# Peptides against a protein of PDB entry 8PQO: the designs that were tried, part 176

Target 1, 252 residues: chain A of PDB entry 8PQO
Amino acid sequence: VLLKEYRVILPVSVDEYQVGQLYSVAEASKNETGGGEGVEVLVNEPYEKDGEKGQYTHKIYHLQSKVPTFVRMLAPEGALNIHEKAWNAYPYCRTVITNEYMKEDFLIKIETWHKPDLGTQENVHKLEPEAWKHVEAVYIDIADRSQVLSKDYKAEEDPAKFKSIKTGRGPLGPNWKQELVNQKDCPYMCAYKLVTVKFKWWGLQNKVENFIHKQERRLFTNFHRQLFCWLDKWVDLTMDDIRRMEEETKRQ

## One batch from the design tools (peptide; made by RFdiffusion4, then SolubleMPNN)

Design b1_p24_7_s3 (from b1_p24_7, 15 letters changed)
Fold by OpenDDE base, seed 1:
Formats: C-alpha cells, structure tokens, sequence
Structure b1_p24_7_s3 (fold): chain B 252 residues (1-252), chain A 24 residues (1-24)
C-alpha cells in the first residue's frame, strides 16, 4: 500500500472550484470518443454517515469497447469492468475504484478536502499518527512547467501565460503562491487529495503502486492547469448551467 | 507470462478509466 497526499493550490475560492471542477470534467468528457458510452449507474442516492451528508453513486465502467482489440480478446471476465463508488459531500469527496477481476487485490481510493488555505494543514484527513507519518505530501504547482511532460504541454493551458479577462487573475509567476498572501482581492484554496493505492501481487506491489501514483499526479497537474486557464469559460456559470452541460454530455 | 498479460490488461483498463475521469 502506498499513500501520498497531493496538495493543489489554486487562485480560486472553494465555491468557485465546485463550478470549475464540474465544468472541466464535463469538457474533458466531451473530448472523449463515445462520451458516457459503457457507463452503468447502479446507485445514485443521498446518504448520511457520521455527520457527513451528500450524494452516493455506484457506477460501472464497461471498457470493452475502449481498449485495444488484443486486450479485449485476452481479458478474462470482469477484467475490463471498473467499479467507481463515490461519496460526494462537497467540499469533501471520496472515491473508491475497484476492478471485478482483481477483487480485494486492487484498490485506488481518493479522498479530497477542499480548504480555503494555502496547503498548510497537516493531516486534514485525520489519519492515525502512525499512518500519517508514512504519507508523502506532494505539492503540485500548476504554474511550474517543469512538472508538465513535454507531450502534455499546451501554451493555451499554461497558467504562467494565461490572463483571465473576467477576474484579472494570472499570469502566475514563479512566486505566485507567496504573492497570494498579500492579495486581499484574490481568493485561494487548496485541494488536499489523499490517494491510497493497493496492489497485492507479490513482486509487483511497489512498481505498480508507484506507476499509478505517477499517472494520478500527471492527471491532477494537467486537469488543474486546464481548470485555471478555462476560468473565463466557467466563472459566470451557475450550477443549473453545469447540470445542463452534464445532461448534454450524456447524450453524446 | 500469464501474470504479465493480466497486469497489462488491468493497467490498460485503469488508465482508460483515469483518462476519462481526471478527478475521480
């Protein structure tokens, strides 16, 4: 088992981020061939647990049509079905990802707190001290080009070049995070993403767990760069606007 | 060989999912 806490600081408020996140997810989904094809919603209901109140979803992603032919031909039953269980109680969210074939031998858990700070809180997910001491804290700087793979880099998605017309935010210079402390008119937040990866195949545990973390970091980095650079597209949207976009995406 | 094939299948499935759900 490998745990890392990714801390993503953004020059947006916690409330703004909710809209921006949903917009950016919807936009990313539109860019994918087939959109919602192969997604089965098993459960979608409100929940209340230990004072946490939100929406619970259980989805199955049937990926048979989304993987290469040779993978599909060799895949055992259930190997291409990904289960996603999500507890959405913004500003808190938890997602558990499993695979039917691997059962308990594979798990990805992502727990996120969105806080109006600069990533300074320790153990925001309230782990036991013994567990917390084994968690690596990883800061993602969306303005740092060195954290972006050359193949992923797009100038139009570079926070160091982007200037928001509607909000005046950006471009983000090398010391943008330190400068936020002195800018009363610019909101900021941190997404604390505790990622737990478990892969229980002897001899491959560390290799696979580290690989998945590397991919998660890459995705988080690219996504939040997009979210910020798309600020002018979503900052004036309402939640009703977002819901309409999601419905339109489901029809594609 | 079988273990490696299964691993490739699993990783391909997971990566496909992750690319479709960047903030799962």
Amino acid sequence: as target 1 above (252 residues)
Amino acid sequence: DLKEILLKILLDAVLTYMNRNPLA
Scores: peptide ipSAE 0.524, ipTM 0.925, DockQ to the pose 0.726
Fold by OpenDDE base, seed 4:
Structure b1_p24_7_s3 (fold): chain B 252 residues (1-252), chain A 24 residues (1-24)
Amino acid sequence: as target 1 above (252 residues)
Amino acid sequence: DLKEILLKILLDAVLTYMNRNPLA
């Protein structure tokens, strides 16, 4: 088991982020052929647990048509079915990802707190001390080009070049986080994303767990760079606007 | 060899999912 807490600091408010996140996810999904194709929603209902109130979803992603033919031809039953259980209680979210074939031998859990701070809180997910001491805190700086793979880099998604016309935020220089503290009118937040990866194949545990973390970090980095650089596209949208957009998309 | 194939299958599935759901 490998745990890392990714801390993504953004010059947006927690409330803004909710809109931006949904918008950016929607934009990212538009590039995927078929949209919701292969997604089976088993459960979508409100939940209450230990004072936490939100929306619970259980989805199965049937990825047979989404992977290369070579993979599909060799895949045993259930190997290409990903189960996603999600507890969405923004500003808290939890997602558990499992695979039918791997059963208990594979798990990815992503727990996210969105806090109006600069990533300074320790153990925001309230892990036991013994567990917390094994968690690596990883700061993602969306303005740091060195954290972006060359193949992922796009100038139009570079926070170091982007200037928001609507908000005046950006570009983000090397010391943007420190400068942000002095900008009273600029909101900021941190997404604390605790990622737990479990892969219980002897001899491959560390390799696979590290690999998955590397991919998660890559995704988080790219996504939040996009989110920020798309600020002018979503900052004036309300949650109701987003909901309408989502409903319209579902109807198409 | 078989384990490597299975691993590739799993990782491809996971990565495919992750790319479709960047903020799961």
Scores: peptide ipSAE 0.534, ipTM 0.926, DockQ to the pose 0.725
Fold by OpenDDE base, seed 3:
Structure b1_p24_7_s3 (fold): chain B 252 residues (1-252), chain A 24 residues (1-24)
Amino acid sequence: as target 1 above (252 residues)
Amino acid sequence: DLKEILLKILLDAVLTYMNRNPLA
């Protein structure tokens, strides 16, 4: 088991982020062939637990048509089915990802708190002290080009070059986080993403767990760079606007 | 080996999912 807490600081408010996140997810997924093809929604219902109110979803991603033919031909039953259980209670979110074939031998859990701070809270997910000692805190700097793979880099998605016309935010220089504290008119937040990865195959635990964390970090970095650089596209949208856009997309 | 093939299949599935869902 390998746990890391990724802290992503952004020059947006917690309320703004909710809109930006949904917009950016939709935008990033537009170019995927088939859109919602292969997604089976088993459960989609409101939930209430321990004062937490939100929406619970259980989805199965049938990826048979999304992988190369060679992989599909060799895949045992269930190996290409990903189960996603999500508890969405913004500003809190929890997602549990499992594979049908691997059963209990594979797990990815992502728990996220969105807080109006600069990533200064320790143990925001309230882990037991012994468990918290084993968590590495990883700060993601969306303005740091060195954290981006060359093959992922796009100039139009570079926070160090982007200037928001609507908000005046950006570009983000090398010391943007320190400067943010002195800019009283600029909102900020931190997404605290606790990622738990379990892979129980003997001899491969550390290798696979570290690999998955590397991929998660890459995804978080690229996504939030996009989110910020697309600020002018979504900052004036409301949650109702987003809901309407999602409904329209589902009908196409 | 069989383990290597299975691992590649699993990782390919997970990566495919992750690319479609950048924020899980």
Scores: peptide ipSAE 0.525, ipTM 0.925, DockQ to the pose 0.746
Fold by OpenDDE base, seed 2:
Structure b1_p24_7_s3 (fold): chain B 252 residues (1-252), chain A 24 residues (1-24)
Amino acid sequence: as target 1 above (252 residues)
Amino acid sequence: DLKEILLKILLDAVLTYMNRNPLA
């Protein structure tokens, strides 16, 4: 098991982020062929647990048509079915990803707190001390180009170049986080994303767990760069607008 | 060999999922 807490600081408010996140997810989904194809929604219902109220979803991603032919031909039963269980109680979210074939031998859990701070809180997910001491905190700087793979880099998604017309935010210089503290009119937040990866195949545990973390970090980095650079596209949207966009995305 | 094949299948599935769901 490998745990890392990714801390993504953004010059947006927690409330703004909710809109931006949903917008960016919807936009990313539009860019994928087939949109919601192969997604089976088993459960979509409100939940309440220990004072936490939100929406619970259980989805199965049937990836048979989305993977290369050789993978499909060799895949045992259930190997291409990804189960996603999500508890969405913004500003808290939890997602558990499993695979039918791997059963208990594979798990990705992502727990996210969105806080109006600069990533300064320790153990925001309230882990036991013994567990917390094994968690690596990883700061993602969306303005740091060195954290972006060359193949992922797009100038239009570079926070160091982007200037929001609607908000005046950006571009983000090397010391943007420090400068942000002095900018009373600019909100900020941190997404604390605790990622737990478990892969129990002997001899492959560390390799696979590290690999998945590497991919998660990459995704988080790219996504939040996009989110920020798309600020002018979503900052004025309402939740109703987002809902309409999601519906349109589902139709594609 | 079998483990490697299965691993590739799993990772491909996971990556496919992750790419479709940048924020899980």
Scores: peptide ipSAE 0.533, ipTM 0.927, DockQ to the pose 0.734

Design b1_p24_7_s4 (from b1_p24_7, 15 letters changed)
Fold by OpenDDE base, seed 1:
Structure b1_p24_7_s4 (fold): chain B 252 residues (1-252), chain A 24 residues (1-24)
Amino acid sequence: as target 1 above (252 residues)
Amino acid sequence: SLKELLLKILLDSVLTYLNRNPLN
């Protein structure tokens, strides 16, 4: 088992981020062929547990049509079905990802707290001390080009070049995070993303767990760079606007 | 090997999912 806490600092408020996140997901989905094809919703209901109130969803992603033909032809039963269980209680959310074939031998858990701070809180997910001491904290700087793969880099998605017309935020210089402390009119937040990866196959555990973390870091970096650079597209949207976009995406 | 093939299938599936679900 390998745990890392990714801390993503953004020059947006916790409330703004909720809109921006949903918009960015919807926008990314529009660019994908087949949109919601192969998604089965098993459960979608409100929940309340230990003072946490939100929406619980259980979805199955049937990926048979989304993987290369040779993978589909060789895949055993259940290998291409991903189960997603999500507890959405913004500003807190938890997602558990499993695979039917791997059963208990594979798990990805992503727990996120969105806090109005600069990533300074320790153990925000309230792990036991013995567990917390084994968690690596990883800071993602959306303005740091060195954290972006050359093949992923786009100038129009570079926070170091982007300036929001509607809000005046950006561009983000090398010391932008330190400068936020002195900018009274610019909101900020940190997404604390605790990622747990479990892969129990002997001899491959560490290799696969590290590989998945590397991919998650890449995804988080690229996604939040897009989210910030798309600020002018979503900052004036309402939640009703977002819901309409999501419904349109489902129909594609 | 069979183990390596299964690993490739699993990783391809997981990466396909993750790339389509940046909300996580």
Scores: peptide ipSAE 0.503, ipTM 0.927, DockQ to the pose 0.741
Fold by OpenDDE base, seed 2:
Structure b1_p24_7_s4 (fold): chain B 252 residues (1-252), chain A 24 residues (1-24)
Amino acid sequence: as target 1 above (252 residues)
Amino acid sequence: SLKELLLKILLDSVLTYLNRNPLN
């Protein structure tokens, strides 16, 4: 098992982020072939547990049509089905990812707190001390080009070049986080993403767990760079606007 | 090996999922 807490700092408010996240997810999904194809929603209901109130979803992603032919042809039963259980209680969310074939031998858990700070809180997920001491804190700087793979880099998604016309935020220079503290009119937040990866195949645990973390970090980095650079596209949207957009997408 | 093949299948599936679900 490998745990890392990714801390993504953004010059947006927690409330703004909720809109931006949903918008950016929707926009990113448009770039993927098939959209919602192969997604089976088993459960979508409100939940309340231990004071946490939100929406619970259980989805199965049937990836048979989304993987290379040789993978599909060789895949045993259940290997291409990904189960996603999600508890969405913004500003808290939790996602548990499993695979039918791997059963208990594979798990990805992503727990996120969105806080109006600069990533300074320790153990925001309230892990036991013995567990917390094994968690690596990883800061993602969306303005740091060195954290972006060349193949992923797009100038239009570079926070170091982007200037928001609507908000005046950006571009984000090398010291943008330090400067942000002195800017009274610019909100900021941190997404604390505790990622737990478990892969129990003997001899492959560390390799696979590290690989998945590397992919998650890459995804988080690219996604939040997009989120910020798309600020002018979503900052004036309301949650109702987002809901309408989602409904329109479902109808297509 | 068979184990490596199964791993490849799993990782391709996971990556496909992750790339489609940046909300996580």
Scores: peptide ipSAE 0.510, ipTM 0.927, DockQ to the pose 0.738
Fold by OpenDDE base, seed 5:
Structure b1_p24_7_s4 (fold): chain B 252 residues (1-252), chain A 24 residues (1-24)
Amino acid sequence: as target 1 above (252 residues)
Amino acid sequence: SLKELLLKILLDSVLTYLNRNPLN
């Protein structure tokens, strides 16, 4: 098991982020083959647990049509089905990802707190001390080009070049995070993303777990760079607008 | 090996999912 807490600081408020995240997810999904195809929603209901209130979803992603033919032809039963259980109680959310074939031998859990701070809180997810001491805190700087793979880099998604017309935010210079403290008119937040990866195949645990973390970090980095650079596209949207976009994405 | 093939299948599935679902 490998745990890392990714801390993504953004020059947006927690409330703004809720809109921006949903918009960016919808927009990013348009660029993926098949959109919502192969997604089966098993459960979608409100929940309340230990004071946490939100929406619970259980989805199965049937990926048979989304993986290479070679993989599909040789895949055992259940190997191409990903189960996603999500507890969405913004500003808190939890997602548990499993695979039917791997059963208990594989798990990805992503727990996120969105806080109006600069990523300074320790153990925001309230782990036991013994568990917390093994968690690596990883700061993602959306303005740091060195954290972006060359193949992922796009100038139009570079926070160091982008300036929001609607808000005046950006571009983000090398010391943008430190400068936020002095900019009373610019809101800020941190997404604390605790990622737990479990892969129990002997001899491959560390390799696979580290690989998945590497992919998650890449995704978080690229996604939040997009989120910021798309600020002018979503900052004035309402939740009704977001819902409409989500429906459109599902139809693709 | 069979084990390596199964691992490839799993990783391809996971990566496909993750790329399609940046909401995490």
Scores: peptide ipSAE 0.511, ipTM 0.927, DockQ to the pose 0.732
Fold by OpenDDE base, seed 3:
Structure b1_p24_7_s4 (fold): chain B 252 residues (1-252), chain A 24 residues (1-24)
Amino acid sequence: as target 1 above (252 residues)
Amino acid sequence: SLKELLLKILLDSVLTYLNRNPLN
């Protein structure tokens, strides 16, 4: 088991982020053919637990059509099915990802708190001390080009070059996080993403767990760079606007 | 090996999912 807490600081408010996140996910998904094809929703209901109120979803992603033919032909039953269980209670979110074939031998858990701070809180997910001491804190700087793979880099998604016309935020220089403290009119937040990766195949545990973390870090980095650089596209949208857009996309 | 093939299939599936769900 390998745990890392990714801390992503953004020059947006927690409330703004909720809109931006949903917009950016929708925008990123447009580039993939088939949208919701292969997604089976088993459960979609409100939940309440220990004062946490939100929406619980259980989805199965049937990825048979999304992999090459030779992979489909060789894949055992259940190997291409990904189960996603999600508890969405913004500003808190928990997602558990499993695979039917791997059963208990594979798990990815992502727990996120969105806080109006600069990533200074320790153990925001309230782990036991013994567990917390094994968690690596990883700061993602969306303005740091060195954290982006060359193949992923796009100038139009570079926070160091982008300036928001609507808000005046950006570009983000090398010391942008320190400068935020002095900018009273600029909101900021941190997404604390605790990622737990479990892979139990002997001899491959560390290799696979580290690989998945590397992919998650890459995804978080690219996603939040996009989110910020698309600020002018979503900052004036309401949650109702987002819901309408999602409904329109489903009808298309 | 069979084990390597299964691992490749699993990782491809996970990566495909993750790319479609960057919010997670």
Scores: peptide ipSAE 0.503, ipTM 0.925, DockQ to the pose 0.776

Design b1_p24_8_s1 (from b1_p24_8, 16 letters changed)
Fold by OpenDDE base, seed 4:
Structure b1_p24_8_s1 (fold): chain B 252 residues (1-252), chain A 24 residues (1-24)
Amino acid sequence: as target 1 above (252 residues)
Amino acid sequence: DEEVKLAIILEVLNLYLKVRLKFL
């Protein structure tokens, strides 16, 4: 098991982020070829548990038609079905990813708290001390180009170059996080993403767990760079606007 | 074969990561 807490600091408020996240997901999804083919929504319902109230979704990603032929031929039964259980109680979110074939040998859990701070809270997910001591805190700096793969880099998605016309935020220089403290009018938040990866197959555990973390980190980095650089596109949108966009996207 | 297992898992995960964005 490999645990890392990715802390993504953004010059947006927790409330703004809710809009920005949904917008950016919708926008990013438009750029991905292929529709919802192979995605089965088993459950999509409100939930309330232990004071947590939100939306629960259970989706199955049937990837049989999406994998290369050699993968499909070699994959054992159930290996190409990914179960995603998600609890969205913004500002808290939890996603649990499992696979039918790997069963208990595979788990990805992503738990996110969105807090109006600069990533300074320790153990925001309230792990037991014994578990928390094994968590690596990883700060994602959206302005740090060195954290971006060359193949992922786009100048139009570079927070170090972007300046929001609507808000005046950016560009984000090397000390942008420290400068935020002095800018009373600029909101900030941190997304604390605790990622738990379990891959208990002999000989592959460390390699796969690290690989998954690398992919998640890459995803988080790129996504939040986009989110910030798209600020002028979403900052004036309401949740109702987002809902309309989501409905339109679902119809395509 | 561990190499085959790894290849399969990595491909599945990569595909999942691409697909999930549309439904987050």
Scores: peptide ipSAE 0.341, ipTM 0.861, DockQ to the pose 0.496; fails the geometry check
Fold by OpenDDE base, seed 2:
Structure b1_p24_8_s1 (fold): chain B 252 residues (1-252), chain A 24 residues (1-24)
Amino acid sequence: as target 1 above (252 residues)
Amino acid sequence: DEEVKLAIILEVLNLYLKVRLKFL
């Protein structure tokens, strides 16, 4: 098992982020090929547990039609199905990813707290002290180009070049986080993403767990760069606007 | 073959990571 807490600082408020995240997910989704084919929404319902209130979703990603032919031919039964269970109680969310073939030998868990701080809270997910000792804290700086793969880099999604017309935020220089403290009118938040990865195959555990973390980090980095650079597109939207957009998208 | 199984799982995970954002 490999645990890392990714801390993503953004020059937006927790409330703004809720809108921006939903918008950016929708926008990023439009750019991905393959549509919604192969995604089964098994459950989508409100939940309440231990004072946590939110939306629970269970999705199954049926990847049989999307993998190369050789993968399809060699894949064991259930290997091409990914289960995603998500509890969205913003500003807290949890996602659990499993595979039918791997069963208990595979797990990705992503737990996120969105806090109005600069990523300074320790053990925000309230792990046991012994467990917390094994968590690596990883800061993602959306302005740091060195954290972006060349193949992922787009100038229009570079926070170091973008300036929001609507808010005046950006561009984000090398010391932007330090400068935020002095800018009374600029909100900030941190997404604390505790990622737990388990891949319990002898001889492959470390390799696969590290690979998954690398991919998650890449995803978080690129997504939040986009989220910030799309600020002018979503900052004036309300949650009701987002809901309408989602409904319209479902009808298309 | 363990290597083949690994390749399959990694491909599946890679695909999932690409498509999950579309449905978040």
Scores: peptide ipSAE 0.345, ipTM 0.862, DockQ to the pose 0.524
Fold by OpenDDE base, seed 3:
Structure b1_p24_8_s1 (fold): chain B 252 residues (1-252), chain A 24 residues (1-24)
Amino acid sequence: as target 1 above (252 residues)
Amino acid sequence: DEEVKLAIILEVLNLYLKVRLKFL
């Protein structure tokens, strides 16, 4: 098992982020050709548990149509299905990812707290001390070009170049986080993303767990760069606007 | 065969990460 807490600092408020996240997810999904194909929504309902209120979703990603023929022919039963269970109680979210073939030998859990701070809280997910001492804290800097793969880089999604017309935020220079503390009128938040990865195949555990973390970090980095650079597209939207957009997208 | 299975699982995960965006 490998645990890392990714801390993503953003020059947006926790309330703004709720809108921006949903918009950016929808927008990024449009950019992925065939992204919705093979996605089955088993459950989508409100839940209440231990004072946590939110939306529960269970999705199955059927990837048979997206793999080469030889992969489909060689894949064991259930290997091409990914289950995603998600509890969205913003500003808290939890996602559990499993695979039918791997069963208990594979798990990705992502637990996120969105806090109005600069990533300074320790053990925000309230792990036991023995567990917390094994968690690596990883800061993602959305303005740091060196954290982005060349193949993922787009100038229009570079926070170091983007200037928001509507808010005046950006571009994010090398010391933007330090400067943010002195900007009383600029909101900020941190997404604390505790990622637990388990891959129980002897001799491959460390390799695969590290690989998955690398991919998750890449995803978080790219997504939040997009979210910030799309600020002018979503900052004036309300949650009701987002709901309408989601309904319209479902009709297409 | 185990190497093939591993490659398949990693490819499946890669594909999943490309299509999943909700609750990031």
Scores: peptide ipSAE 0.350, ipTM 0.870, DockQ to the pose 0.576
Fold by OpenDDE base, seed 1:
Structure b1_p24_8_s1 (fold): chain B 252 residues (1-252), chain A 24 residues (1-24)
Amino acid sequence: as target 1 above (252 residues)
Amino acid sequence: DEEVKLAIILEVLNLYLKVRLKFL
């Protein structure tokens, strides 16, 4: 098991991020070929647990059509089905990803707190001290070009070049985070994303767990660069607007 | 982005299957 806490600082408020995240997920999904195909929604209902109130979703991703023919022919029963269980109680979110075939031998868990700070809180997920001491904290800087792969780089999604017309935020220079501390009129937040990766296979555990973390970091980096650079597209949207976009995405 | 996340998981599954076929 390998745990890392990714801390993503953004020049947006916690309330703004709720809209921006939903918009950016919907927009990114529309840009992908075959979006929504093979997704089965088993459960979508409100929940209440330990004072936490939110929406619980259970989805199955049927990936049989998404793999090469030889993979499909060799895959054992359940291997190409991914279960996603999500508890959305914004500003807290939890997602658990499992596979029917691998059962307890495979797990990705992503727990996120969205806080109105600059990533300064330690152990925001309240792990036991013995567990917390083994968690690596990783800061993602959305303005740092060196954290972006050349194949992922787009100039229109570069926070160091983007200027929001509606809010006046950006571009983000090399010292943008330090400047944010002194800029009273600009909201800021940190997404604390505790990622737990388990891949229980002798001789491959560390390799695969590190690989998954590398891919998750890449995903978080690119996604939040997009979220910021799309600020003018979503900052004036309502939750009703977001709901309409989600419905349209489900129909594609 | 959930689709990108699924692609990551699929790559892991492909690796798992490859190793399984080679050694089992």
Scores: peptide ipSAE 0.170, ipTM 0.695, DockQ to the pose 0.054

